# Peptides against a protein of PDB entry 1EMU: the designs that were tried, part 98

Target 1, 132 residues: chain A of PDB entry 1EMU
Amino acid sequence: PPYLKWAESLHSLLDDQDGISLFRTFLKQEGCADLLDFWFACTGFRKLEPCDSNEEKRLKLARAIYRKYILDNNGIVSRQTKPATKSFIKGCIMKQLIDPAMFDQAQTEIQATMEENTYPSFLKSDIYLEYT

## One batch from the design tools (peptide; made by RFdiffusion4, then SolubleMPNN)

Design b2_p24_5_s4 (from b2_p24_5, 13 letters changed)
Fold by OpenDDE base, seed 2:
Structure b2_p24_5_s4 (fold): chain B 132 residues (1-132), chain A 24 residues (1-24)
Amino acid sequence: as target 1 above (132 residues)
Amino acid sequence: SEALEKASEEILEKLLEEEEEEEE
């Protein structure tokens, strides 16, 4: 069953609609749903191919991601990303140099946080265990 | 996967809407 694959890797969990739903519910209870939302935002942003017609849209999205997750010093994403990483993102926003990969390092750091902390905890949670 | 792509698109749409509302 799919839930067994979820225990093998975080990637398998996030490739499943039910897995995403349960994991997000767990993260909300832990007060750290922003970790997952930011991760999905970065994934979606990287897939947007730059062109003349979507330049403004991409800039707005980059600003939104930056303001919501990076600029907030009290947020879980900001606390789990390195100062140099956040500074790089700020620089991209200020210079309006919006490369599809500009959030890659931040996403990597947040993924590591989930792998080391929230993902293992999820596999021990009542939410996951009751599903199995 | 389709589930991952859908989740990514949904969060971006939400962020874009919030950004546009703040500009108004």
Scores: peptide ipSAE 0.680, ipTM 0.930, DockQ to the pose 0.866
Fold by OpenDDE base, seed 4:
Structure b2_p24_5_s4 (fold): chain B 132 residues (1-132), chain A 24 residues (1-24)
Amino acid sequence: as target 1 above (132 residues)
Amino acid sequence: SEALEKASEEILEKLLEEEEEEEE
């Protein structure tokens, strides 16, 4: 069953609608759902191919991601990203240089946080265990 | 996967909506 694959890798968990739902529920209880939301935001943002028609949209999205997760010093994403990474993103926003990969380093750091902490905890949680 | 793609699109849509609301 799919839940067995979820225990094999975070990727498998995030590749499954039910897995995403359960994991997000768990993260919400832990007060760190922003980790997952930011991760998905970065994934979606990177998929947007730069062109003349979506330049404004991409800039708005980049600003939204920055303001929501990076600029907020009290946020879990901000606390789990390195100052240099946040500074780089800020620079991109200020210069309006919106590369599809501008959030990659931050996403990597947040993914590491999930891999090392919240994902293992999820697999030990009542939410996951009761599902199995 | 479709699930991952959907989740990514949904969060971006929400963020865009929030951004537009803040600009008003």
Scores: peptide ipSAE 0.682, ipTM 0.931, DockQ to the pose 0.898
Fold by OpenDDE base, seed 5:
Structure b2_p24_5_s4 (fold): chain B 132 residues (1-132), chain A 24 residues (1-24)
Amino acid sequence: as target 1 above (132 residues)
Amino acid sequence: SEALEKASEEILEKLLEEEEEEEE
């Protein structure tokens, strides 16, 4: 069943609608849902191909991601990303140089955080165990 | 996956709405 695949990899969990829902619920209870939301935001952002027609949209999205997750020093995403990574993102925003990959390093760092902490905890949680 | 894509699109839509509200 799918829930067994979820235990095999975070990727399998995030490829499943039910998996995403349960994991996000768990993260919300732990006060760290921003980790997953940021990860999804980065994934979606990278898929937007730069062109004249969506330049404004991409800039707005980049600013939104930056302000919500990176700029807030009290936020969990900010606390779990390296200063150099955050500085790079800030630079891109200030210079309005919005490359599709500008959040890749931050996403990698947040993914590592999830795999090292919240993902293992989820597999031990009542939410997951009651689902099985 | 489709689930991952939908989740990504949903969060971006919310972020864009919030950003547009702040710019107004």
Scores: peptide ipSAE 0.678, ipTM 0.930, DockQ to the pose 0.911
Fold by OpenDDE base, seed 3:
Structure b2_p24_5_s4 (fold): chain B 132 residues (1-132), chain A 24 residues (1-24)
Amino acid sequence: as target 1 above (132 residues)
Amino acid sequence: SEALEKASEEILEKLLEEEEEEEE
């Protein structure tokens, strides 16, 4: 069953609608839902290929991601990203150099946080265990 | 995956809406 694949990798968990739902529920209880939302935001943002028609949209999205997750010093994403990474993102925003990969390092760091902490905890959680 | 894609698009749509509201 799919839940067994979820235990094999975080990627497998995030490839499943039910997995995403359960994991997000767990993260919300832990006050860490922003980790997942940010991760998805980065993934979606990277898929937006730059073109004349979506330049404004991409800039707005980049700013939104930055303001919501990076600039918020009290946020879990901000606390789990390195200062240099946040500074780089800020620089991109300020210079309006909006490369699809501008959040890649931050996403990597947040993914590492999930891999090391919340994902393992999820697999030991009542939410996951009761689902299985 | 389809699920991952949908989740990504959904969060971006929400973020964009929030950004547009803040500009008003």
Scores: peptide ipSAE 0.680, ipTM 0.930, DockQ to the pose 0.899

Design b2_p24_6_s1 (from b2_p24_6, 9 letters changed)
Fold by OpenDDE base, seed 2:
Structure b2_p24_6_s1 (fold): chain B 132 residues (1-132), chain A 24 residues (1-24)
Amino acid sequence: as target 1 above (132 residues)
Amino acid sequence: SLSYLREPYTVPLSPIIQEAIELA
């Protein structure tokens, strides 16, 4: 069953609608749903290929992601990303150099946080165990 | 594993991405 695959890898969990729903519910209870939301935001942003007609839209989206997750020093995403990574993103925004991969390093760092902390905790949670 | 960045996913768009598309 799918729930057994969720315990084998975070990738399997995040590739399943039910898995995402349960994991996000768990993260909300832990006050860290922004980790997952930011991760998906980065993935979605990277999928938007740059072209002449969407340059301004991509810049606005990058700014929105930056303001929501990176700029707030009290936010969990900001606390779990390195200063150099946040500085790089800020630089891209200020220079209006919006490469599809500009959030990759930040996404990697947030993914590592989930792998090391919240994902293992989820597998021990009542939410997951009651589902099994 | 860092391979998640390059692997395909069948997940919905995040709320912030969806909002940006709708407002554009």
Scores: peptide ipSAE 0.046, ipTM 0.695, DockQ to the pose 0.090
Fold by OpenDDE base, seed 4:
Structure b2_p24_6_s1 (fold): chain B 132 residues (1-132), chain A 24 residues (1-24)
Amino acid sequence: as target 1 above (132 residues)
Amino acid sequence: SLSYLREPYTVPLSPIIQEAIELA
């Protein structure tokens, strides 16, 4: 069953809507759902290809992601991203240089956080174990 | 490794991004 695959890799978990739902519920209980939300925000942003007609929209989205997750020094995403990474993102926003990959490094760092901490904890959680 | 090309899951900011992608 799918829940067994979830235990094999984070990739398998995040490829499954039910898996994502349970994992996000767990993260929310742990006060760190922003990790997953930010990860998906980065993925979605990268898929928005730049063109003249969507420049303003992309800038607004980048600003929204920045303000929600990076600028907040007390947020879990900010705490789990390196200062240089956050500084780079800020620079992109200030200069209005909105490359589709501008959040890639931050996404990588947040992914590592999930892989090393919250994902293993999820597999030991009552939420997951009761589902199995 | 994880896919970076999948559609975002429906979370607070994801619907906004998804809408932007669809309208782009």
Scores: peptide ipSAE 0.043, ipTM 0.708, DockQ to the pose 0.094; fails the geometry check
Fold by OpenDDE base, seed 1:
Structure b2_p24_6_s1 (fold): chain B 132 residues (1-132), chain A 24 residues (1-24)
Amino acid sequence: as target 1 above (132 residues)
Amino acid sequence: SLSYLREPYTVPLSPIIQEAIELA
């Protein structure tokens, strides 16, 4: 069953709508749903192909992601990303150099945070175990 | 392990992206 695959890898969990839903619920209880939301925001942003017609939209979206997750020093995403990574993103925003990969390093660091802490904890959680 | 970044996923539309689309 799918829930067994979720325990095999974070990849399998994040590729399953039910898995994502349960994991996000768990993260909300832990006060860290922003980790997952930011991760998906980065993925979505990277998938937007740059072109002349969407340049302004991409800049606006990048600014929104930056303001929501990076700028707030009290946010969990900000606390779990390196200062150099945050500075790089800020620089991209200020210079309006909006490469599709500009959030890649931040996404990597947040993914590592989930792999090391919240994902293992989820597999031990009542919400997951009750589902099994 | 961190190769997930470049692997295909069934990605839901994040709330921030939804908001940005509506406001853009």
Scores: peptide ipSAE 0.043, ipTM 0.691, DockQ to the pose 0.091
Fold by OpenDDE base, seed 5:
Formats: structure tokens, sequence, C-alpha cells
Structure b2_p24_6_s1 (fold): chain B 132 residues (1-132), chain A 24 residues (1-24)
């Protein structure tokens, strides 16, 4: 069953709509939902290929992601990303150099945080165990 | 280094991304 695959890898969990929903509920209870939301925001942003007609829209979206997750020093995403990574993103925003991969390093760092902390905790949580 | 960036995923778009796409 899918819930057993979820315990084998974070990949399998994030590839399952039910798994995502359950995991996000857990993260929200832990005050960490921004980790997953940011991760998906990065994935979606990368899929938006740059062109002459969407440059302004991509910049606006990048700014929104930056303001919501990176700029807030008290936010969990900001606390779990390296200063150099945040500085790079800030630089891209300020210079209006909006490469599709500009959030890749931050996404990697947040994924590592989930792998090392929240994902293992989720597998030990009552919400997951009661689901099984 | 752990990365799923290039692995196949069937994942939803975040609300902020979905909104941006719909406005395009």
Amino acid sequence: as target 1 above (132 residues)
Amino acid sequence: SLSYLREPYTVPLSPIIQEAIELA
C-alpha cells in the first residue's frame, strides 16, 4: 500500500497526493508547513520557462516567493537556508536576473531539512501511525 | 547531496504558482 512506500522515501511521499496532504497537515501542526510550500513553489517556478512575454510575471512571482519565505528572518525557510543562498536570491531579485533555477540551491537545502528532521518525525507521528 | 529536482514527480503546483499561471 502507498503508506508503506511513503516510509521508504520522501520521494514516494511527495509523489502521492494523499501523502502530500497528510504530510502537510503534520507540518502545519509543527509550524513547519512553509518548508513544503516553499519546496513546491520552487518546483513550480522552475517550470515557467522564460520568454519575452512573461518576464514581468516571472519577476513578480520571484519577488513574491522571496518576500514570503526568504526575507522573513523569523521564518522557518529563512532559518533553514544558508546566508549565501539567501544573498544570492536577493541579488537575483535586485538585479532582475530571474533564471528558472535561481531557487534550486534553496530548494535543495530545504529538502535536506525535511529529509533530516520533519520527514523522520512524520513517520513516527500519531497522524501517520493512525493512518496505517 | 540529496536532490529530487530532476526525478519524476506528479506533484501539485503551490497556490502562489498556480495563481501566477492562471493570470498569464
Scores: peptide ipSAE 0.037, ipTM 0.694, DockQ to the pose 0.080

Design b2_p24_6_s2 (from b2_p24_6, 8 letters changed)
Fold by OpenDDE base, seed 1:
Structure b2_p24_6_s2 (fold): chain B 132 residues (1-132), chain A 24 residues (1-24)
Amino acid sequence: as target 1 above (132 residues)
Amino acid sequence: SLSHLREPYTVPLSPIIEEAIKLA
């Protein structure tokens, strides 16, 4: 069953809508749902191919991601991203240099946080075990 | 690492993206 695949890798978990839902619920209980939301925000942003017609939209979206997750020093995403990474993103925003990959390093760092901490904890959680 | 980063997997839109699209 799918829940067994979820235990095999975070990839399998995040490739399953039910898995994502349960994992996000767990993260909310732990006060760190922003980790997953930011991760998907980065993925979604990167998939937006730059063109003349969407330049302003991409800039606006980048600013929104920055303001929500990076600028907030009290947020878990900010706490789990390195200063140099946050500084780079800030620079991109200030310069309006909005490359599709501008959040890649931050996404990598947040992914590592999930791999090392929240994902293993999820597999030990009541929400996951009760689902099995 | 997760293949979602570079592979064409379908992923849900984050709430912030959905909001941004709506307001754009």
Scores: peptide ipSAE 0.073, ipTM 0.712, DockQ to the pose 0.087
Fold by OpenDDE base, seed 5:
Structure b2_p24_6_s2 (fold): chain B 132 residues (1-132), chain A 24 residues (1-24)
Amino acid sequence: as target 1 above (132 residues)
Amino acid sequence: SLSHLREPYTVPLSPIIEEAIKLA
């Protein structure tokens, strides 16, 4: 069953709608849902190819992601990203240099946080174990 | 690497992105 694949890798978990739902519920209970939401925000942002017609839209999206997750010093995403990474993102926003990959480093750091902490905890959680 | 760009399954969009797309 799919839940066994979820235990094999975070990749498998995040490829499954049911897995994502359970994991996000767990993260929300732990006060860490922003980790996953930010991760998906980065993925979605990267999919938006730059062109003349969507420049303003992409800038607005980048600002929204920045304000929601990076600017808040008390937020978990901000606490789990390196100062240099946050500074780079801020610079991109201020200079309006909105490359599709501008959040890649931050996404990598947040993914590492999930791999090292919340994902293993999820596999030991009551919500996952009761699902199995 | 987790990107989901080439993955066989549908990946949900962030609520922030979904709302922004709707407003555009």
Scores: peptide ipSAE 0.043, ipTM 0.694, DockQ to the pose 0.084
Fold by OpenDDE base, seed 3:
Structure b2_p24_6_s2 (fold): chain B 132 residues (1-132), chain A 24 residues (1-24)
Amino acid sequence: as target 1 above (132 residues)
Amino acid sequence: SLSHLREPYTVPLSPIIEEAIKLA
């Protein structure tokens, strides 16, 4: 069953709608839902290929992601990203150099946080265990 | 795909991204 695959890798969990739903519910209870939301935001942003016609839109989206997750010093994403990473993102925003990969390092760091902390905890949670 | 941009369980920014992709 799918829930067994979820325990094999975070990739398998995030590739399943039910898995995502349960995991996000768990994260929300832990006050860490922004980790997953940010991760998906980065993925979505990277899929926007740069062109002259969408430059302003991509900039606005980058700003939105930055303001929501990176700039908030009290946020879990901000706390789990390195200062140099956040500074780089800020620099991209300020310089309006919006490369599709500008959030990659931050996404990697947040993914590592999930892999090392929240994902293992999820597999031990009542939410997951009751689902099994 | 791990993007899940067109699936039911999307993040709040996903509709914005979807719209941006559509217009691009």
Scores: peptide ipSAE 0.060, ipTM 0.696, DockQ to the pose 0.077
Fold by OpenDDE base, seed 2:
Structure b2_p24_6_s2 (fold): chain B 132 residues (1-132), chain A 24 residues (1-24)
Amino acid sequence: as target 1 above (132 residues)
Amino acid sequence: SLSHLREPYTVPLSPIIEEAIKLA
């Protein structure tokens, strides 16, 4: 069943809508839901192909992601991303150089945080165990 | 293949991204 695949890899968990729902519920209880929300935000942003007609819209979206997750020094995403990574993102926004890959390093760091901490904890949680 | 932006379950910022894609 799918829940067994979830225990094999984070990729399998995030590829399943039920898995995402349960994992996000767990993260909310731990005060870490922003990790997953930011991860999906980065994925969505990267899918927006740059063109002349959407330049301003992509800039606004990048600013929104930055202000919500990176700028807040007390936020879990900010605490789990390296200063150099955050500075790079800030630089892109200030210079209005909005490459689709500008959040890739931050997304990688947040994914590593989930792999090392919250994902293993989820597999030991009552939410997951009761589902099995 | 971890893109679920247009799936029934969405995270808080997903609607913003979906709207941006629609307008692009």
Scores: peptide ipSAE 0.038, ipTM 0.687, DockQ to the pose 0.088

Design b2_p24_6_s3 (from b2_p24_6, 8 letters changed)
Fold by OpenDDE base, seed 4:
Structure b2_p24_6_s3 (fold): chain B 132 residues (1-132), chain A 24 residues (1-24)
Amino acid sequence: as target 1 above (132 residues)
Amino acid sequence: SLSHLREPRTVPLSPIIQEAIELA
């Protein structure tokens, strides 16, 4: 069953709508749903290929992601990303140089946080165990 | 350095992305 695959890799979990739903519920209870939301935001942003007609939209989206997750020093995403990474993102925003990959390093760092902390905890959680 | 996960088959649309698209 799919829930067994969820325990084998974070990729398998994030590749399953039910898995994502349960994991996000768990993260929300732990006060860290922003980790997953930011991760998907980065993925979604990277998929938006730059073109003449969407430059302003992409800039606004980048600013929104930055303001929501990076700028707030009290947020979990901000706390789990390196200062140099946050500074780079800020620089991109200030210079209006919005490369599709501008959040890649931050996404990697947040992914590491999930792999090392919240994902293992999820597999030991009542939410997951009761589902199985 | 750590590598990104492969893109899932189904990527939920982040609320912030949806909001930004709607507001842009």
Scores: peptide ipSAE 0.068, ipTM 0.754, DockQ to the pose 0.092
Fold by OpenDDE base, seed 1:
Structure b2_p24_6_s3 (fold): chain B 132 residues (1-132), chain A 24 residues (1-24)
Amino acid sequence: as target 1 above (132 residues)
Amino acid sequence: SLSHLREPRTVPLSPIIQEAIELA
């Protein structure tokens, strides 16, 4: 069943809508749902290929992601991303250089946080075990 | 691999993306 695949890799978990839902619920209980939300925001942003017609929209979206997750020093995403990474993103925003990959390093760091901490904890959580 | 994980087959819209679309 799918829940067994979820235990095999974070990839399998995040590739399943039910898995995502349960994992996000767990993260919310732990006060760190922003980790997953930011991760998907980065993925979504990267998929928006730049063109003349969407330049302003991409800039606006980048600013929104930055303000929501990076600029807030009290947020878990900000706490789990390195200063150099946040500085780079800020620089992109200030210079209006909005490359599709501008959040890649931050996404990697947040992904590592999930792999090392929240994902293993999820697999031993009541919410997951009760689902099995 | 990390790169493999970063591109799942199913990617839901994040709340921030949804908000951005609504504000556009």
Scores: peptide ipSAE 0.142, ipTM 0.753, DockQ to the pose 0.091
Fold by OpenDDE base, seed 3:
Structure b2_p24_6_s3 (fold): chain B 132 residues (1-132), chain A 24 residues (1-24)
Amino acid sequence: as target 1 above (132 residues)
Amino acid sequence: SLSHLREPRTVPLSPIIQEAIELA
């Protein structure tokens, strides 16, 4: 069953809508749903092809992601991203240099956080075990 | 392993992305 694949890799978990939903519920209970939400935000942002017609839209979206997850020093995403990474993102926003990959390093760091902490905890959680 | 994770087959729209699309 799919839930066994979820235990094999985070990739398998995040490639399954049911897995995502269950994992997000767990993260929300742990007060860290922003990790996953930010991760998907980065993925979605990167998929937006830059062009003349969407330049302002992409800038606004980048600003929104920055303000919601990076700027908040009390947020878990901010706490789990390195100062240099956050500084780079801020620089991109201030300079209005909005490369599709501008959040890649931050996404990588947040992914590592999930791999090392919340994902293993999820597999030991009541919510996952009850699902099995 | 980390690289392939960033490109799952099914990527749900985050609320912030969905909002951006709707406001376009």
Scores: peptide ipSAE 0.183, ipTM 0.772, DockQ to the pose 0.081
Fold by OpenDDE base, seed 5:
Structure b2_p24_6_s3 (fold): chain B 132 residues (1-132), chain A 24 residues (1-24)
Amino acid sequence: as target 1 above (132 residues)
Amino acid sequence: SLSHLREPRTVPLSPIIQEAIELA
């Protein structure tokens, strides 16, 4: 069943709507839902192809992601991203240089956090074990 | 790029992305 695949890799977990739902619920209980939300935000942002007609929209979206997850020094995403990474993002926002890949490094760092900490914890959690 | 290594086949839109698209 799918839940066994979830234990094999985070990729398999996030490739399943039920897996995503359970994992996010777990993260929310741990006060870490922003990790996954930010990860998906980065993915969504990267998929938006830049063009003359959507430049302002992409800038607004980048600013929203920045303000929501990066700017708050007390936020879990901010705490789990390197200062240089956050500084780079800030620079992009300030300079209005909005490359589709501007959040890639941050996304990588947050993914590493999930892989190393919250994902293993999820597999040991009551929510996962009771589901299986 | 490394993006394909990170991204599962099924990726839902985050609320912030979805809202931004709707407001566009």
Scores: peptide ipSAE 0.198, ipTM 0.794, DockQ to the pose 0.087

Design b2_p24_6_s4 (from b2_p24_6, 8 letters changed)
Fold by OpenDDE base, seed 5:
Structure b2_p24_6_s4 (fold): chain B 132 residues (1-132), chain A 24 residues (1-24)
Amino acid sequence: as target 1 above (132 residues)
Amino acid sequence: SLSHLREPYYVPLSEIIKEAIELA
């Protein structure tokens, strides 16, 4: 069943709508749902192919992601990303150089945080165990 | 527009996208 695949890899969990729902609920209880929301925001952003017709929208989306997750020093995403990574993103925003991959390093770091901490905890949580 | 980014994700990414679109 799908819940067994969720325990095999975070990738399998994030590729399943039910898995995402349960995991996000768990993260909200832990006060760290922003980790997952940011991860998906990065994925969505990267899928936008740059062109003249969407340049302004891509910039505004990048700014929104930056302001919501990176700029907030008290936020968990900011705390779990390296200063150099945050500085790079800030630089891209300030210079208006919006490459589709500009959030890749931050996404990688947040994914590592989930892999090492929240994902294992989720598999030991009541919400997951009661689902099985 | 950017609405296609809302699927198949089960997260409030749509809120971020909506904000960006409204500011355009």
Scores: peptide ipSAE 0.032, ipTM 0.694, DockQ to the pose 0.083
Fold by OpenDDE base, seed 4:
Structure b2_p24_6_s4 (fold): chain B 132 residues (1-132), chain A 24 residues (1-24)
Amino acid sequence: as target 1 above (132 residues)
Amino acid sequence: SLSHLREPYYVPLSEIIKEAIELA
């Protein structure tokens, strides 16, 4: 069953809508749903191909992601991303250099946080165990 | 709103990883 695959890798968990739902519920209870939301925001942002017609939209989205997750020093995403990474993103925003990959390093760091901490904890959680 | 970035742009992690490798 799918829930067994979820225990094999974070990849398998995030490829499953039910898995994502349960994992996000767990993260919310732990006060760190922003990790997953930011991760998906980065993915979504990267998929927006630059063109003349969406330049302003992409800039606004980048600013929104930056303000919500990176600029907020009290947020878990900010705490789990390196200062140099946050500084780079800030630079992109200030210079209006909005490359689709501008959040890639931050996304990688947040993914590592999930792999090392929240994902293993999820597999030991009552939410997951009761589902099995 | 950032919520619209999740559902419409959902891609399996395997494909995301593949893309990341190609971009590297």
Scores: peptide ipSAE 0.026, ipTM 0.638, DockQ to the pose 0.043
Fold by OpenDDE base, seed 3:
Structure b2_p24_6_s4 (fold): chain B 132 residues (1-132), chain A 24 residues (1-24)
Amino acid sequence: as target 1 above (132 residues)
Amino acid sequence: SLSHLREPYYVPLSEIIKEAIELA
């Protein structure tokens, strides 16, 4: 069953809508839902290929992601991303140089946070265990 | 639309981006 695959890798968990739902519920209880939301935001943003017709849209989305997750010093994403990474993102926003990969390093750092902490905890949680 | 980030019509940003991709 899919829940066994979820325990094999975070990747498998995030490829399954049911897995995502349960994991997000768990993260909300831990006050860390922004980790997952940011991760998906980065993925979605990267899929927006740059062109003349969507340049302003991409900039606005980048700003929204930055303001919601990076700029908030009290946020879990901000606390789990390195200053140099946040500075780079800020620079991209200020210069309006919006490369599809501009959030890649931040996404990597947040993914590492999930891999090291929240994902293992999820697999030990009542939410996951009761689902199995 | 970015307006989905505001109450009371709030949806996760990832869903907003997904919608944007579909409309692109």
Scores: peptide ipSAE 0.031, ipTM 0.673, DockQ to the pose 0.076
Fold by OpenDDE base, seed 2:
Structure b2_p24_6_s4 (fold): chain B 132 residues (1-132), chain A 24 residues (1-24)
Amino acid sequence: as target 1 above (132 residues)
Amino acid sequence: SLSHLREPYYVPLSEIIKEAIELA
């Protein structure tokens, strides 16, 4: 069953709609759902191919991600990303140089946080164990 | 653009990504 694959890798968990739902519920109870939401926001942003007609819309989306997750110093995403990474993102926003890969390093750092902390905890949680 | 990430307007994350692409 799929829940066995979820225990094999975070990738398998995040590639399954039921897995995402259960994991997000767990993260919300732990006060850290923003980790997953930011991760998916970065994935969605990277998939937006730049062109002349969507330049302003991509900038607005980048600003929204920055303001919601990076700018808040008390937010969990901000606390789990390196100062140099946050500074780079700020620089891209201010210079309006919006490369599809501008959030890649931040996404990597947040993914590492989930791999090392929340994902292992999820596999030991009542939510996951009761599902099995 | 990120409205569906906020309570009470949360939707499945795959749909959030899809919407972001469509709105851009």
Scores: peptide ipSAE 0.029, ipTM 0.676, DockQ to the pose 0.096

